# Designs tried in a protein design run: peptides against a protein of PDB entry 3HUF. Part 30

Target 1, 320 residues: chain A of PDB entry 3HUF
Amino acid sequence: MWIIEAEGDILKGKSRILFPGTYIVGRNVSDDSSHIQVISKSISKRHARFTILTPSEKDYFTGGPCEFEVKDLDTKFGTKVNEKVVGQNGDSYKEKDLKIQLGKCPFTINAYWRSMCIQFDNPEMLSQWASNLNLLGIPTGLRDSDATTHFVMNRQAGSSITVGTMYAFLKKTVIIDDSYLQYLSTVKESVIEDASLMPDALECFKNIIKNNDQFPSSPEDCINSLEGFSCAMLNTSSESHHLLELLGLRISTFMSLGDIDKELISKTDFVVLNNAVYDSEKISFPEGIFCLTIEQLWKIIIERNSRELISKEIERLKYA

## One batch from the design tools (peptide; made by RFdiffusion4, then SolubleMPNN)

Design b2_p29_6_s2
Fold by OpenDDE base, seed 3:
Structure b2_p29_6_s2 (fold): chain B 320 residues (1-320), chain A 29 residues (1-29)
Amino acid sequence: as target 1 above (320 residues)
Amino acid sequence: KEEEEKKKKKEEEEKKKKEEYEKYEYELP
């Protein structure tokens, strides 16, 4: 989201979130959803127009800012952004930091982009929330992104966490739920005067982890916990591959169970299967290899003695 | 007595998980 602050007291010492929309900036406007009052004798009554666009699809993958348009409202001394005079028709900016100078005001408005990018595990939830979140200047998507800051999980009582949730946890993404999204929807008016009233996503995440025994205490407990082990996986999802990499595993890929030959078995400690293949093919598993699902692997990984547990299961099948 | 000990152990584990998680400095938006 865009946050504005200013030097001196020209913004009354307050930080403000700017959501997508249009703002008239000047000395003689009242702060509301479409106006920003700036207290300086050196600025015009109506000085500039700020227009923040909704996030683009690219912004979800890059963590880039919503496009920030600045137009001078035909003022005597103009408007500058990053020491450059704004053009007569207005200019658009994609920089994460903007120093906005209104006329001869000695104090600048500092606009900075605070990255918030929400990944959804479920397409139905994305469809429900994407429009509202985009109107808050928050990029949203389903695919994994290095720019992802938050991950939405469904509160299903008694369901196993998904591979997406496991991976989001290990990559240190803040896991949130629908309750946080609901809370985000309520702050739009309160944050006009005080950006610090933004709801704390960490408190939501703390509550999720506290109330769900499927999470380890920290990502660090799991990252590289299986260093030195080798696995083979069915080439099904990129998220599953990245998850296994974060565990420190050496990974081989195969296309079908029929591709699991004696050579692969000799180099592999265990085989990771998706639930569908595991359930359908249980009778046809190759002899002498430990096969498990990602969910079964996760149940072992969250234990403090995960390496000993994995070693014991590998040995049990070698001597059976 | 065993139910009280299980409850205390669960409260201590929850407290430890909370203290470990408070060490994460997330750049909150």
Scores: peptide ipSAE 0.000, ipTM 0.203, DockQ to the pose 0.007
Fold by OpenDDE base, seed 1:
Structure b2_p29_6_s2 (fold): chain B 320 residues (1-320), chain A 29 residues (1-29)
Amino acid sequence: as target 1 above (320 residues)
Amino acid sequence: KEEEEKKKKKEEEEKKKKEEYEKYEYELP
């Protein structure tokens, strides 16, 4: 999201979130959803127009800012952004930090991009929330992104956490729920005057982790916890592969259970299957190898003695 | 301590800009 603050109290000492939209900036405007009052005699009554675009699909993957357009409203002394005079037709900016000088005012409006990019675990929740979040200047998507800062967990009562949630946790992404999104939707008007009123997602995250026994105490408890073990991964998502890598596993990827020969079994500690393959092929598992789902693996990983538990299961099946 | 010194220096620079600005606003016709 874009946040503005200013030197010399020209914004009355307040920080403001700028959502996607158009703003008239000047001395003789009243603060509202489309106007930004600036308090200086050196600023025109109507000085500039700011236009913030909605997030692009590219912004979800890059964590880039919403495009920030500045137009001078034919003022005597013009408008500058980062010491450069704004062109007659206006200019567009993708820099994360903008110093906006209005006329001869010695105080600048400082615009800065607060990175927030929300991944959703399921398409239904994305469909429900994406439009509202995009109108807040928040990029949203389903796919894994290196720019992801927050992850929306689907709370189905009594369900295990998804692979996406597991991976988001290990990536140290802030996990949030629908309650946070609801709260975030209510603050839109209040944050016009005070950007500090934006809800803290870390509080929501801490509450989720504290109240759910499916999470370890920290990602660090799980990262590289299986270093030195080797697995074969069958019909698993890219997120599952990355999750297993974060556990410190050596991974071999295969397309079918038929690709698992005696040589592979001799070099592999266990096989990771998706739920569909695990449930359908349970009777046809190769002899002498430990097969489990990623959810079953996760239940072992969250235990303090995960390495001992895995070793015991591997041994049990080698001697069965 | 370093963050407090940076904050104090920023406040002093902002105060100096304000005093300079107030001086120039009175000199503008």
Scores: peptide ipSAE 0.028, ipTM 0.538, DockQ to the pose 0.045
Fold by OpenDDE base, seed 4:
Structure b2_p29_6_s2 (fold): chain B 320 residues (1-320), chain A 29 residues (1-29)
Amino acid sequence: as target 1 above (320 residues)
Amino acid sequence: KEEEEKKKKKEEEEKKKKEEYEKYEYELP
């Protein structure tokens, strides 16, 4: 989201969130959803127009800012952004930091991009929330991204957490739910005058983890917990691969169980399968190798003695 | 000197808020 602050109390010492939309900036406007009052004798009654666009698809993957347009409203001394005079037709900016100078005012409005990118595990929830979140200047998507700051867990009662949720947890993404999204949607008016009134996602996350026994106490309990073990991975997602890497596993990727020869079995501790392959191929598993799903592996990983548990299971199948 | 100290203090508070924000994003308990 865009946050503005200013030097010399020209914004009354307040920080303000700028959501996607159009703002008239000037000395003689009243602060509201479409106006920003700036207190300086050097600023015109109506000085500039700020227009913030909704997030692009690219912004979800890059964590880049919503496009920030600045137009001078035919003022005597113009408007500058990052020491450059704004063109007569207005200019658009994609920098994360903007120093906006209105006329001869010695104090600048500083606009900062605070990155918030929300990944959804469920396409139906994305469809429900994306429009509202985009109107807050929050990029949204389904795919994994290095720019993702938050992950929306699908609360299905009685289901295991998804691979996406497991990976989001291990990569230290803040896991949130629909309750947080609802809360985030309600604060839009209150944060106009004080950007600090944004809801704390970390409190939501703590409550999710505390109330769900499928999570370890911290990501650090699981990261590199299986260092020194090796696995073969069959028909899994990219997220599954990254998850296994975060566990410290040496990973070999294969297309078919038939590609697993006796030599590979001797070098591999276990085979990780997706649910569909695990359920369909149970009868055709190679003898002397431990095959499991990611969800079954996760149940071992969340235990404090995960290394001992997995070692015992590997030994049990080598001597069976 | 007082304006430079106020500016430095504001930059340190902005840097601390940014570091706290980055710290709260990366330091899950």
Scores: peptide ipSAE 0.008, ipTM 0.339, DockQ to the pose 0.014
Fold by OpenDDE base, seed 2:
Structure b2_p29_6_s2 (fold): chain B 320 residues (1-320), chain A 29 residues (1-29)
Amino acid sequence: as target 1 above (320 residues)
Amino acid sequence: KEEEEKKKKKEEEEKKKKEEYEKYEYELP
């Protein structure tokens, strides 16, 4: 989201969130959803127009800012951004930090980008929430992104957490739910004049982890917990591979269960399967190898003695 | 003595778990 602050109390000492939209900036406007009052004798009655665009698809992957357009409203002394005079037709900016100088005012408006990118595990929830979140200047998507700050958990009562949720937890993403999204959607008007009124996702995250026994106490309890073990997996998802890497596993990939030969078995401690393959092929598993689902592996990993549990299960099946 | 050592070990483990959780909270965006 864009946040503005200013020197010399020209914004009344307030930090303000700027959502996507158009703002008239000047001395003789009243603060609202489309106006920013700036208190200085050196500023025109109507001085500039700010236009913030909705996030692009690229912004979801890069964590880049919503495009910020500045136009001078034909003022006597113009407008500058980052010491450069704004062009006659206006200029567009993609920098994360903007120093905006209105006319001869000795104080600047400082605009900065606070990165927030929300990944969804469920395409139906993305379809429901994406438009509202984009109108807050929040990029959204389904695919993993290095810019992802938050992850929306799909709550189904009595179901296991998804691989996406497991991976989001281990990569230290803030896990949120539909209750937090609903809260974000309602605060839009209340945060206009006070950016500190933005709801904290950490309280939502703490409540999710505390009330769900499927989460370990910390990502650090699981990261590299299986260092020194080797696994094989079907080439099914990137998230599954990245999850197993974060556990410290050495990973081999195969295309079919028929590719599991004596050579692969000799190099592998266990085989990780998805639920569909495990349920369909459990009768056809190779002898002398431990096969489990990602969900079964996760249940072992969240236990304090995970290394001892996995070692005992590997030994049991090598000598069976 | 064994119950006191078990209690002390549990308190050290709970303390370590709290320190790891606090570290994680500071690394959150």
Scores: peptide ipSAE 0.000, ipTM 0.205, DockQ to the pose 0.006

Design b2_p29_6_s3
Fold by OpenDDE base, seed 1:
Structure b2_p29_6_s3 (fold): chain B 320 residues (1-320), chain A 29 residues (1-29)
Amino acid sequence: as target 1 above (320 residues)
Amino acid sequence: EKEEKEKKEKEEKEKKEEEEYKKYYYEEE
């Protein structure tokens, strides 16, 4: 989201969130959803127009800002952005930091990008929320992204958490739920004058973790917890691979269970499978190797004695 | 001494910005 602040109290000492939309900026406008009052006699009654675009798909992967357009409204002294005069037709900016000078006002409006990118675990929830979140200037998507700041957990009470949720937790993404999204959708009017009124996602996250026994107390309890162990996995999702890497596992990939030869077994402590492959192929598992699902592995790694638990299961199958 | 110097330089900057603001506060566009 874009946040504006200003020096010299020209914004009345307030920080303001700018959502996608159009704003008339000037001395003789009243602060509302489409107007920004700036208190200086050096500023025209109607001085500039700010237009913030909705996020692009690219912005989800890069964490880049919504495009910020500035147009001067035919003022006497013009408008500058980052010390450059705004062109007659207006200019567009993709920089994360903008210093906006209105006329001869000695104080600048400082616009800065607060990164927030929300990943969804399922396409149905994305379809429900994407439009509303995009209107808040929040990029959204399904695929893993290094720019992801928040992850929406699906609230199925009593179901195992998904691999996406597990990975989001381990990579220290703030896990949120539909309740946070609902609350976030209501703030559009309340945060016009005070950007600090934006709801804290960390409180939502703490409540999710506290109320679900499938989460460890911290990601640090699981990160590198299986260092020194080796696994093999079927070529599955990138998230599954990255999850196992964050556990500190040495990973070998295979294309079929038939590729699991004596050499691979000798170098591998266990095989990780998805539920579909585990259920369909359980009768054809190689002898002398421990096969488990990611969900079964997760149940082990959340325990304080995860290394000892895995070691016991490996030993049990070597001597069976 | 270094913190006191940085504080004085900040106060002097804020005072200059306020004087410039007062100058432009009387120039109507």
Scores: peptide ipSAE 0.025, ipTM 0.460, DockQ to the pose 0.135
Fold by OpenDDE base, seed 4:
Structure b2_p29_6_s3 (fold): chain B 320 residues (1-320), chain A 29 residues (1-29)
Amino acid sequence: as target 1 above (320 residues)
Amino acid sequence: EKEEKEKKEKEEKEKKEEEEYKKYYYEEE
């Protein structure tokens, strides 16, 4: 989201969130959802127009800002952004930091981008919330992104957590739910005068982890916990591969179960399969190798003695 | 001594910015 603050108390010492929309900036406007009052006699009654666009798909992957348009309203001394005069038709900015100078005012409005990108694990929840979140200037998507700050867990009652949720947790992404999204939707008016009133997702995350035994106490308990072990994985998802890497596993990839030869078995401690392959082909698994799903692996790695548990299962199948 | 110098330079800068603000605050647009 865009946040503005200013030097010399020209914004009355307040920080403000600017959501996507249009704002008239000037001395004689009243602060509301479409106006920003700036207190200086060197500023016109109506000085500039700020227009913040909704996030693009690219912004979700980059964590880049919503486009910020500035137009001078035909003032005597003009408007500058980053020491450059704004053109007659207005200019658009994608920098994360903007110094906006109105007329001859020696104090600048400082606009900065606070990165917030929400990944969804469920397409239905994305469809429900994306519009509202985009109107808050929050990029949203389904695909993995290094720019993601928050992850919406798919709450199916009685199901194991998804690979997406596991990976989000290990990446130290803040896991949230519908309750936090609902809270975000209500704060739009309260944060106009104080950007610090933006809800913290950390409390939502703590409550999710506390109430779900499928999570370890911290990501650090699982990161590199399987260092020194080797696995083979069916080349199915990038997210699953990255998850196994975060566990410290050496990963070999194969295209089919038929590619699992004696050489691969000799170098591999276990095979990781997706649920569909595991359920369909469990009768045809290669002899002498431990095959498991990511969800089965997760149940082992959340235990304090995960290395001993894995070693015991590997030994059990080598001597069977 | 270095912290006192940096503090004085900051106070002098803030005072200059305030004087500039007062100057421009009286130049109505």
Scores: peptide ipSAE 0.022, ipTM 0.446, DockQ to the pose 0.137
Fold by OpenDDE base, seed 2:
Structure b2_p29_6_s3 (fold): chain B 320 residues (1-320), chain A 29 residues (1-29)
Amino acid sequence: as target 1 above (320 residues)
Amino acid sequence: EKEEKEKKEKEEKEKKEEEEYKKYYYEEE
């Protein structure tokens, strides 16, 4: 989201969130959802128009800001952004930091981008929330992104957490739920004058982890916990591969269960399968290798003695 | 001497910022 601050009390010493929309900026406007009052005798009654666009799909992957348009309203002394005079038709900016000078005012409005990108595990939840979150200036998507700051967990009662949720947790992404999204949607009007009133996701995240026995105490307890072990996996999902990498595993890929030969068995400690393959092919597993699902592996990894548990299962099947 | 110079430069900066503030907020041009 965009936040504005200013020196010399020209914004009354307050930080303000700018959501996507249009703002008239000047000395003789009242602060509301479409106006920004700036206190200076050097500023015109109506000085500039700020327009913040909704996030693009590219902004979700890059963590880039919503596009910021500035137009001077035919003022005597003009408007500058980053020491450059704004053009007659207005200019558009994609920089994360903007120094906005209105006329001859010695104090600048400082606009900065606070990155927040929300990944969804479920397409239906994305479809439900994306429009509202985009109107807050929050990029949203389904695919993994290095710009992702938050991950929405789907709460299905009695279901295991998804691979996406497991990976988001290990990547140290803040896991949130629908209750936090609802809270974000309600605070839009209350945070206009004070950016510090933005809800903290960390409390929601702590409550999710504390109340769900499917999470370890910390991502650090699981990262590289299986260092020195080797696995083979069916070439299924990128997230599954990245999850196993974060565990410190050496990974081999295969295309079918028929490719699990004596050579592969000699190089690997265990085979990781998806639920569909595990349930359908359980009778045809190769002898002398430990086969498990990602969900079964996760149940072992969250235990304090995960390395001992895996070693015991590997030994049991190599000598059977 | 260096601390006194840095203090004096800070006081001169604060005074200039206050004079600029007074000019733009209190003086009618």
Scores: peptide ipSAE 0.023, ipTM 0.413, DockQ to the pose 0.130
Fold by OpenDDE base, seed 5:
Structure b2_p29_6_s3 (fold): chain B 320 residues (1-320), chain A 29 residues (1-29)
Amino acid sequence: as target 1 above (320 residues)
Amino acid sequence: EKEEKEKKEKEEKEKKEEEEYKKYYYEEE
């Protein structure tokens, strides 16, 4: 989201969130959803127009800012952004930091981009929330992104966490739920005056982790916890592969259970399968190798003695 | 002497910033 602040009390010492929309900026406007009062005699009554666009799909993958348009309202001394005079038709900016000078005012409005990108695990939830979140200047999507800051966990009581949730946790993404999204939808009016009134996603995350025994205490407890072990995986999801990499596993890929030969077994400690293959092919598993699902692996990984547990299961099948 | 010089340089900077502020504050648009 865009946040503005300024020196010299010209913004009354407050930081303000700018959501997508149009704002008239000037000395003689009243602060509301479409106006920003700036307190200086060197600023015109109506000085500039700020227009913040909704996030693009590209912004979800890059963590880039919503486009920030500035137009001078035909003022005597003009408007500058990053020491450059704004053109007569207005200019658009994609920089994460903007120094906005209104007329001869010695104090600048500093606009900065606070990155927030929300990944959804569930397409139905994305469809429900994407429009509202985009109107907050928050990029949203389903696919993994290096720009992802938050991940929406679906609160299905009694279900195991998804591979997406496991991976988001290990990536140190802030896991949030529908309650946090609901809270975000209500803050739009309250944060106009004070950007600090944004709900703390970390508090939501702490509450999710505290109340769900399916999570370890920290990602650090799991990252590289299986270093030195080797697995074979059916070429299924990229997220599953990345999850196993974060565990420190050496990964071999195969296309079918029939490709699991004696050579692969000799080099592999265990085989990771998806639930469908695990349940359908259980009778056809190669002898002498430990086969498990990602969900079964996760249940071992969250234990403090994960290495000893894995070693015990590997030994059990090698000597059977 | 060094602390007194740094103090004077700070006071002179603050005074200059205040004079610039006053100049711009009185130039009404």
Scores: peptide ipSAE 0.023, ipTM 0.435, DockQ to the pose 0.143

